# Designs tried in a protein design run: peptides against a protein of PDB entry 4GXB. Part 178

Target 1, 277 residues: chain A of PDB entry 4GXB
Amino acid sequence: VPTEEVSLEVLLSNGQKVLVNVLTSDQTEDVLEAVAAKLDLPDDLIGYFSLFLVREKEDGAFSFVRKLQEFELPYVSVTSLRSQEYKIVLRKSYWDSAYDDDVMENRVGLNLLYAQTVSDIERGWILVTKEQHRQLKSLQEKVSKKEFLRLAQTLRHYGYLRFDACVADFPEKDCPVVVSAGNSELSLQLRLPGQQLREGSFRVTRMRCWRVTSSVPLPSGSTSSPGRGRGEVRLELAFEYLMSKDRLQWVTITSPQAIMMSICLQSMVDELMVKKS

## One batch from the design tools (peptide; made by RFdiffusion4, then SolubleMPNN)

Design b2_p26_2_s2 (from b2_p26_2, 13 letters changed)
Fold by OpenDDE base, seed 1:
Structure b2_p26_2_s2 (fold): chain B 277 residues (1-277), chain A 26 residues (1-26)
Amino acid sequence: as target 1 above (277 residues)
Amino acid sequence: SRLERWLAELAERKEENRAKWEELFS
């Protein structure tokens, strides 16, 4: 791709558009720095955020595809898909809420975390009770962003990334589940016929290994997944989990977001490793 | 900081596995 100056759109979690002028040859870090400069985010806070490739759904929700890597050219990565539904999103890229303290000391950092948290609550990524919702609304009306975040940090699935509904082979074959990644775990929520909502927690520290596989269904086979035709690529995330003492069991999640799930797992493990060192 | 160390280690690991990532993203 020839080096040219282009206008690139980067979205915040709340859908706010940030337009930056960059070169087509600029790498992910260059684009991230341009976005930070546009927002007046200090250089020392840039590392707390990353650029993600997402697919914008009809309802305006974001389906995270993957994190943009350092060697990538964001302009090329997004435009090569030849679809306007793909966007670049800025989001915090750490898991431990303790790091919020560093970010929220800055006005811009505080605003970014606040906007992200509000969006995550509105989209149902963070789970709230009726009373908690009332308290959050009160704080929002007062425009008390710090207090809002402090309360939000105590809520279920704060800091989690929620994926689109998919299928797992746990606890039974072909179970519809909603997967969320955060707090060093994968949370699988499901509702079996005649049962209440259940959640399975899979801690990364009990995962022996994981893998992502891609396969193409046989031409004679029918794909049960909506929107998938014959010959379309199927992605799966499989992990071997320590269910009990000396009992390992494979769990497989079938999802077009399997790659993003794997990225989250690796990221959570890496963050834990630093804490142990 | 803790985060800076994590980011540095993550960057190194990503570079080491660049070929794997490219395969997954292709």
Scores: peptide ipSAE 0.014, ipTM 0.346, DockQ to the pose 0.048
Fold by OpenDDE base, seed 4:
Structure b2_p26_2_s2 (fold): chain B 277 residues (1-277), chain A 26 residues (1-26)
Amino acid sequence: as target 1 above (277 residues)
Amino acid sequence: SRLERWLAELAERKEENRAKWEELFS
């Protein structure tokens, strides 16, 4: 793509649009800096956020595809897909809520976290009780963003990234699950026939390894997955998990978001490693 | 800061494994 100045749209978690003028040749960090400048986010807080490629669903929800890499050209990455459903989203890129303290000290940072958190709650990524919802609404009405965040930080799945419903081979083959990544784990929510909603926690510290694989399904009566177009690549995230003492078991998640899941895993592990050092 | 260290380490690893990432994203 020839180098030229373009207007690039970057969305916040709540769907707010941030238009930035960048070069087609600008890399991810350049675009991120442009977005930060547009928002008046201080330079020292830029590192707390990243740009993500997402697919906007019909209901306005975002399906995270992947985090944009440093060598990528965001304009090219998003436009090359030739679909308006793909967007670039700014989101916080750390897992430990302790880092919220640093971000919240700045007005813009606070607003970003607040907007993201509100959105995550509205989208059901963060789980709330009725009472908690009432409390959150009260704080929102009072425009008490800090208190709102403090309460939100205590909520289930705060800071998690929720993925679209997908399929896993655990606990049974072809088991529908909803995967969420956060707090150094993959949470798999499922409901087996005749059972209540269950959540399986797979801590990254108990994952021996993981991998992403892609394959093109062969035409067969049983290989077609609902919602996948003809000829779509099947992505899988497989991880070897320590189920119990000295018992390793492979768990495979089939999802178009397998790449994003793996990115989350790596990111969580990386953050943990730094915390330990 | 701890975050800065994390980012630096992450960047280093990503650079070292750029080809691997490109394969995943291709």
Scores: peptide ipSAE 0.017, ipTM 0.385, DockQ to the pose 0.049
Fold by OpenDDE base, seed 3:
Structure b2_p26_2_s2 (fold): chain B 277 residues (1-277), chain A 26 residues (1-26)
Amino acid sequence: as target 1 above (277 residues)
Amino acid sequence: SRLERWLAELAERKEENRAKWEELFS
């Protein structure tokens, strides 16, 4: 790709547009730095954020496709898809809420976390009770960002990345689930017919291994997955989980976001390793 | 700030979208 100066749009979680002038040859870190500069985010906080490729749905929601890798050229990565629905999004890239304290010390960092958190709540990624909702609304009206975040940090699935509805073979085959990644786990929420909402927690520390596979389904109805048409590439995330003492079981999630899920798993593991060192 | 104003506006407009995830299992 010829090196030239281009304007690149990067979105915040709330859809706010950040326009940066970059080179087509600029790698992910270069673009991230440009975004940080545009936002006046200090250099020491850049590492707390990453650029993600997302698909914007008709309702404006973001379906996370993958985190942009270091070697990627964000401009090329997004434009090569030749679809306006694909966007680059800035989001925090750590899992432990303790790191919020570092980010919140800076006004821009605080604003970014606030924007992300508000968006996550609005999108239903963070679960709130009626009373919590009232409290959050009050804090929003007051634009009390720090207090808002402190309350949000206590909420269920704070800091989680929520994926589109998909299918898992747990607890039953072809079970519709909503997967969320956070707090060093994959949370599988499901509602079986006639049952209440259930959540399965799969801690990454109990995952022996995981893998992503791709396949082309046979032209039959039995191979269909939510969000996938017949004949489309099927992505699956499978992980081997320690269910109990000396009992390993494979769990397979069928989702077009399987790659993103695996990235989340790796990211969570990496963060845990940092904490152990 | 500009960002704060934007965030406030978004917060007000998008409050109802929080419950849409429940539809995934309906």
Scores: peptide ipSAE 0.013, ipTM 0.337, DockQ to the pose 0.017; fails the geometry check
Fold by OpenDDE base, seed 5:
Structure b2_p26_2_s2 (fold): chain B 277 residues (1-277), chain A 26 residues (1-26)
Amino acid sequence: as target 1 above (277 residues)
Amino acid sequence: SRLERWLAELAERKEENRAKWEELFS
């Protein structure tokens, strides 16, 4: 791709469009800096955000594909997919809500977190009780962003990234689940036949290892992913988990977002390591 | 549910409030 100036669209979590003038040869960090400049986000806050490749669904929801890598060219990455449904999204890239305090000190940072949080609630990524709903509505109507965020920080799955419905082999084979990543865990929500909604928490600190595998489904095998035909690449995230004392068990999640899940796991581990240093 | 209704209302107003959102980053 020849180096030329282009207008690149970057979306916020709420779908708001940010247009930046960049070079086709600009790397991820260059584009991120351009976005920050456009938003008037201070340089010292840039590190709290990342650019993600997402697939926009018909309802406007985002399916996160992966985080853009450092040496990646965002313009090329998104355009090479030859589909308008793929977008670049700016989102916070830390897990501990304590870092919100740093970001909220700045007007732009506050607005970004607010917009993201509102969007996450609207999309059902953050779970809300009736009373919390009332309070959030009131705060939103008053445009009390700080108070809104403080309340939101106490909500279930605040700061989590929710994935599309997929399949796991736990607790049963071919079990439909909704996976969310956050707070140093993978949360697996499932409803087994005749049972109430259950949530399994898999803390990263209890994962001995994990891996992403790609395979081609065998004709005799059941397709765990809806819409996947014969010969399509199947992605799986498998992790070995300490279920109880001295009891390790493998859990496998079959999802086209397996890569993104692994990125989240690594990111959570990295953040924990920083805290321990 | 009340929440669902509220979310629907927010979705409808989202486009109308686009200009307001733009002010967040000005």
Scores: peptide ipSAE 0.005, ipTM 0.342, DockQ to the pose 0.015

Design b2_p26_2_s3 (from b2_p26_2, 15 letters changed)
Fold by OpenDDE base, seed 5:
Structure b2_p26_2_s3 (fold): chain B 277 residues (1-277), chain A 26 residues (1-26)
Amino acid sequence: as target 1 above (277 residues)
Amino acid sequence: GRLEAELARLAARKEENREKWEELFK
């Protein structure tokens, strides 16, 4: 692609549009820096955020496709898809809420975390009780962003990335599940017929390994996964999990977001390794 | 296809910190 100056739209979690002038040849970090400059985010806080490729759904929610890699050209990555539903989103890219303290010390950082958290709650990524919701709304009305975040940090699935409904082979074959990644785990929420909502927690520290596979299923009379047509590429995330002492079992998630899930796993592992060192 | 495959490979790579990760594995 020829090098040209272009206007690139980057969205915040709340849908706020940030327009930046970049070169088509600018890599992910270059674009990230441009966005940071536009927002007046300090250089030392840039590393707490990343650019993500997402698909905007009809309801305005974001389906995360992948974190943009270092070698990617964000303008090319998004425009080559030839669909207006694909967007670039700025989001925090760490998992330990302790890092919020660093980001919250800056006005812009605080605003970014606040906007993201509000959006995550509104979209149901962060799970709240009625009472908690009341408290959060009260804090929003007061525009007490720090207090809002402090309360939010205590909520279930704070900091998690929620994926679109998909299928897993656990606890049984072809179980509809909602997967969320965060707090060094994959959370699988499922409701089996006649049963209560259940959550399976799979800690990354108990995953011996994982892999992503791509295949083309044979034509069948039915579509096994939402959003997939016949003959479409099937992505699976499989991980070998330590269920009990000396008992490893493979768990497989079938999802078009399998790549993003694996990126999250690796990111969580990397962060844990940094904290351990 | 190629990008997805590359991303999948990169995301699954743990060998760089394998030894340290094994210490966390329980």
Scores: peptide ipSAE 0.103, ipTM 0.731, DockQ to the pose 0.516
Fold by OpenDDE base, seed 3:
Structure b2_p26_2_s3 (fold): chain B 277 residues (1-277), chain A 26 residues (1-26)
Amino acid sequence: as target 1 above (277 residues)
Amino acid sequence: GRLEAELARLAARKEENREKWEELFK
């Protein structure tokens, strides 16, 4: 790709646009640094954030495709898709809420976390009760960002990344689920016919291994997945889980976001490894 | 492609740190 100066749009979680001038040859870290500079985010906080490729849905929600890798050229990665629905988004890239303390000490960091958290709540990624919602709105009206975040940190699925509705083979085959990644786990929310909403928690520390596979389903009714056409690539994330002592069981999630889920798993593992070292 | 290969390599990082991970796996 020829090197030239271009304008690149990077979105915050709330849809705020950050325009940066970069080279087409700039790699992910270069672009991230440019975004940080534009926002006046200090250098020592850059590592708490990452750039993500997302698809903007019709309702304005973001479907995360992947974290941009170090070797990628963000401008090329997004423009090569030739669709305006694809965007680059800046988001925090750690899982332990304890790291919020480091980020919140800076005005810009605080604003970024606040904007992300507000967005996650509005999109239903963070689960809130009616009373909690009232409290959050009150704090938002007062523009008390720190207090807002402190309350948000106590909420269910704070810091989780919520994926699009998909299918899993647990607890039964072809079970519709909503998967969320966070707090060193995959949360699978499901509602079986006639049953109350249930959540299955799969801790990464109990995952012996995982893999992502791709296949082309056969043109049969049983192999067709909702939202996928005949002959379209089917992505699956499978992990071997320690259900109990000496009992391993494979769980398979069928989702176009299987790659992103895998990235989340690895990211959570990496963070745990850092904590242990 | 390179992207898929790198993503696969990332998944393999757990294996690269097998000894450390085994201590966490419980």
Scores: peptide ipSAE 0.060, ipTM 0.707, DockQ to the pose 0.454
Fold by OpenDDE base, seed 2:
Structure b2_p26_2_s3 (fold): chain B 277 residues (1-277), chain A 26 residues (1-26)
Amino acid sequence: as target 1 above (277 residues)
Amino acid sequence: GRLEAELARLAARKEENREKWEELFK
């Protein structure tokens, strides 16, 4: 692609649009820096955020496709898809809420976290009780962003990324689940017929390994993966989990977001390794 | 398409940091 100056739209979690002028040859970090500059986010906070490729749903919700890799050219990555459904989104890219303290010290950082958190609550990614919701709304009305975040940090699945409904082979084959990644785990929520909502927690520290596989299923009577047509590429995330002492079991999630899930896993592992160093 | 396939392959080949991670595996 020839090097040209172009206008690129980057969205915040709440859908706010940030327009930046970049080169088609600018890599992910270059674009991220441009976005940061446009937002007046200081350089030392840039590393707390990443650019993500998402598919915007009809209701405006984002289905995360992947974190843009360092070698990618964001303009090319998004435009090559030739669909306006695909967007680039800025989001925080760390898991430990302790890092919020660093980000919140800056007005722009605070605003970004606030907007993201509000959006995550509205989307149902962060789970709240009625009473908690009331408290959050009160704080939101007062525009008390710091207090809002402090309360939000205590909520279930704060900092998690929620994926679209998909299928897993756990606890049984072809089980419909909602997967969320955060707090060094994959949370699998499921509701079996006639049963209450159940949650399986898979800590990354108990994952021996994981992998993403892609396949093109042959025309069969088998159930297709959500969001994929018959005969289309099927993505799966499989991880080997230590269920108990000396008992490893493979768990497989079938999802078009398998790549994003694996990116989350690696990101969580990387963060843990940094903290342990 | 091609990029996703490549990303999937890369995800499957995550051996470089595996040794360090195995030390943390419990």
Scores: peptide ipSAE 0.093, ipTM 0.724, DockQ to the pose 0.520
Fold by OpenDDE base, seed 4:
Structure b2_p26_2_s3 (fold): chain B 277 residues (1-277), chain A 26 residues (1-26)
Amino acid sequence: as target 1 above (277 residues)
Amino acid sequence: GRLEAELARLAARKEENREKWEELFK
């Protein structure tokens, strides 16, 4: 791709558009810095955020595809897909809510976290009770962003990334599940017929290893992947989990977002490693 | 594609921090 100056649109979690002028040859960090500059985000806070490639659904929800890698050219990465549904999104890229304290000390950082949190609640990524919703609404009306965030930090799945409905082989084969990543775990939520909502929690510290595989399924009369056509690439995330003492079991998630899930796992592990050091 | 394969490999790579990770695995 020839090097030229282009206008690149980067979205916040709430869909707010940030337009930046960059070179087509600018790498991810360069674009991130440009976005930060546009938002007046201090340099020392840039590291708390990342650029993500997402697919915008018809309802405006974002399906996260992957975190843009350092070597990538964001403009090329998004435009090469030749679909307007793909967007670049700025989002916080840490898991421990303790880091919110660093970010929210700055006005811009606070606003970013607030906007993201509001969006995550609205999208159902963060789970709230009726009473909590009332409290949050009250705080929002008062424009008390700090207090809003403090309350939000206590909510279920705060800081989690919610994936599209997919399929897992746990607790049984071909179980429809909703996977969320956060708090150093994968949460698998499912509702089996006649049963209450169940959540399986898989802590990353109990994952011995994981892998992503891709395959092209042979034409068969049985579709094991909801929403997939014949011949579509099937992605799977498999992790070996310590179910109990000395009992390892493989769990496999079939999802188009398997790559993103694996990125989340690695990111959570990396963060834990940093904290441990 | 090629990018996906590369991403998958990167996301699964723990070799550099293997020892530290093993300490976390319990």
Scores: peptide ipSAE 0.100, ipTM 0.741, DockQ to the pose 0.520

Design b2_p26_2_s4 (from b2_p26_2, 14 letters changed)
Fold by OpenDDE base, seed 3:
Structure b2_p26_2_s4 (fold): chain B 277 residues (1-277), chain A 26 residues (1-26)
Amino acid sequence: as target 1 above (277 residues)
Amino acid sequence: SRLERELERLKEEKEKNRAKWEELFS
């Protein structure tokens, strides 16, 4: 692609549009810096955020496809898909809520976290009770962003990325699940017949390894990922988990977001390594 | 029979998975 100046749209979690003038040859960091500049986000806070490729659903929700890599050209990455459904989204890219303290000290950082958190609650990514919802609404009405975030930080799945409904082979084959990544784990939520909603925790520290595979099912093949027809690319995330002492077991999640899940896993591992250093 | 052995293996695996599932959810 020839180097040209273009206008690129980057969305916040709440759907707010940020238009930046960039070069088609600008890499992810360049675009991120441009977005930061447009928002008046300080340079020292840029590292707390990343650009993500998402697919906007009909209801306006975002299905995260992947994090844009450093070597990528965001303009090319999004436009090459030739679909208006694909967007670039700015979101925080750390997991430990302790880092919120650094970001919240800045007005722009605070606003970004607030907008993201409100969106995550509205989308059901963060789980709230009726009473908590009332408290959050009260704080939102008062526009008390700091207090809102402090309360939100205590909520279940705060800071998690929630994926679209998919299928896992644990505890049984072809179990419908909702996967969320956060707090150094993959949370698998499912409701078995006649049972309450249950949540299984797979800690990344107990994952020996993981992999993403892609396949094209045969026309008469077995069940594909939810929402995909036969013959479409099927993505799977498989991880080998330490179930008990000296007992490793593979768990496989079938999801179009398998790549994003793996990115989350790696990101969580990386953050843990940073914390240990 | 081979089939019976496989069925038994699958049952055992299922039970182990269920037990571990309960542990993971606890």
Scores: peptide ipSAE 0.085, ipTM 0.667, DockQ to the pose 0.024
Fold by OpenDDE base, seed 5:
Structure b2_p26_2_s4 (fold): chain B 277 residues (1-277), chain A 26 residues (1-26)
Amino acid sequence: as target 1 above (277 residues)
Amino acid sequence: SRLERELERLKEEKEKNRAKWEELFS
C-alpha cells in the first residue's frame, strides 16, 4: 500500500467514532497516539489502552478478534479484510481494577472508562442484579461517572472480556460454553443437560502452558460446525491445567476467537509478572 | 457517606463471592 494520508475511524466501546488523520504506513502505536491526541488523553495514560480489531455484530456488539500488534499497520490490517464489519476499537488493556485509579484522575480517562463500562453492562459482559442495575441507572442519570465506576468495580465480571458462545471439550466433549477472560482467569459458563447454569474458573497461574492451533476439519458428524464450510480453518485454544496436586489435564476450547483468548492469557500473565517485580 | 459504605460492602461481597466461584472440575 502506498504511503498516503488517510482518515481512519477508531471506535470507542460505546460505538463513538473517533476520526484520525494518519498515514497508511503508521504503525499501531502511531495510530494510538493520534487517537489519544484527538481525545486529549495525556501521554502518560496512553499505555493503559490498546487498539483491537473487532467484528461488529448485527446488534452492534463487538466480537474481539485480536489486539493489534506493534508492527502492524492498523489501516492495512482493517481494510485488507474487505469487510465493513471489521472495526478498530480503543479499549483499556489492563486487568487489575486498581489501575482504574490512575486513569480516573484524568477527565478523558474517566470518560473512556465510563463509556466502556456502560457498554460492557449493556452488552451483558458485566453481570448485574436488578437492584444493582437500578442503582447504576440512577448514577448514570445523574452523570456521576466516578460513583458509577466505583459501583461497577464491585460487579461480577467487571473488567472481563466476554467471547462469543463456543465449544469446549470439558467437562464433556462438545460442551457449549461462554468464555470470559479477566481477573487472571478464564471463566467458563455452561449449562449441562438438566442442570443449572454453572461457572467454572481456570486461573492462569494453574496453566502450565497453552497453545493455539489451526486446522481444517475433516467431514465428521462430531466435528460439524454450523456456518463453517468445508475447508474453513478451525481455531482451538488448548491449555494444560493443574486440576489437582500432580494432576495435569488438557482443556481445549474451539472458537474463532482462540487467538484473542491466547492474547488475553498472555496479557494477564504479563501483568502478574509486572506486579511481582 | 452512605454510598461509600454501601460500595465497600459490595466490594466485600464481591471478594467473598469470588472465593466461592467453583472450578469446573470441583
Scores: peptide ipSAE 0.034, ipTM 0.412, DockQ to the pose 0.019
Fold by OpenDDE base, seed 4:
Structure b2_p26_2_s4 (fold): chain B 277 residues (1-277), chain A 26 residues (1-26)
Amino acid sequence: as target 1 above (277 residues)
Amino acid sequence: SRLERELERLKEEKEKNRAKWEELFS
């Protein structure tokens, strides 16, 4: 792609649009800096955020595809897909809520976290009780962003990334599940026949390894997935989990977001390593 | 038979998964 100045749209978690003038040859960090400058986010807080490629669903929700890498050219990455469904989103890129303290000290950082958190609650990524919802609404009405975040930090799945409904081979083959990543775990929500909705936790610290694989789907009803387009490959995330003492077992999640899941896993592991160093 | 052995293996695996599921999921 020839180097030229272009207007690039970057969305916040709540769908707010940030337009930045960048070069087509600008790499991910260049674009991120441009977005930060546009928002008046200080340089020392840029590292707490990342750019993600997402697919905007019909209801306006975002399906995270992957994190944009350093070498990528965000303009090219998003436009080459030739679909307006794909967007670039700015989002918090750390997992430990303790880092919120650093970000919240700045007005812009606070606003970004607040907007993201509100959106995550509205989208059902963060789970709230009726009483918590009432309290959150009260704080929103008061525009008490810090207090709002402090309460939100105590909520179930705060800081998690929720994925689209998919399929796992655990506990049974072809089991429908909803996966969320956060707090150094993959949370799997599922309902077995005749059972209530339940949530299982797979801690990354108990994962020996994981891998993403792709395969060409066979033409059959059993291999079809509503979340996949015609001719799209089947992506799977498989991780080897320490189920009990000295017992490893593979768990496989079939999802178009398998790549993003693996990115989350690696990111969570990396953060844990940093905290331990 | 070969098939019977495989079916038995699958049953055992299913039981193990169910048992672990009861532990992991709440």
Scores: peptide ipSAE 0.124, ipTM 0.706, DockQ to the pose 0.025
Fold by OpenDDE base, seed 2:
Structure b2_p26_2_s4 (fold): chain B 277 residues (1-277), chain A 26 residues (1-26)
Amino acid sequence: as target 1 above (277 residues)
Amino acid sequence: SRLERELERLKEEKEKNRAKWEELFS
């Protein structure tokens, strides 16, 4: 791709568009800095955010594909997909809500966290009771962003990334699940026959390892999901989990977002390592 | 038979998974 100045659209979690003028040859950090400058986000807060490649669904929701890597050229990465469904999104890239304190001290940082949190609640990524919803709406009407965030920080799945419905082999084969990543865990929500909706927690600290695999399903294979064509690539995230004392077991999640899930796992582990040092 | 052993193994695994399910899921 020839080097030239282009206008690149970067979205916030709420769908707000940020247009930045960048070079086609600008790497991820360059684009991130341009976005920060456009938003008037201080330099010392840039590190709390990352650029993500997402697929915008028909309902406007974002399906996270992956985090853009350092060597990538965001303009090329998104345009090469040749689909307007793919977008670049700015989102906070830490897990511990304690870091919110640093970001919230700045007006722009506060606004970014607020917008993201509102969006996550509206999309059902953050789970709220009716009473909590009422309280949040009241705070939103008052435009009390700090108080809104403080309340939100106490909510279930605050700071989590919610993935599209997919399939896991635990506790049974071919279980439909909704996976969310956050708080150093993978949360799996599922409903077994005759059961209510249940949530299971898989802590990253109990994961010995994980891997992502790519394969092409067999045409007549029983492992094919209804939403997948015969020629579609099947991605799986498998992690080896310490189920009990001295008992390791593999759990496999079949999802187009397996790569993003693995990125989340690594990111959570990395953050934990930083805290330990 | 080999098949019977495999079925028994799978049954045991299922039971273990169910036990862990009760622990992991609320």
Scores: peptide ipSAE 0.119, ipTM 0.702, DockQ to the pose 0.025

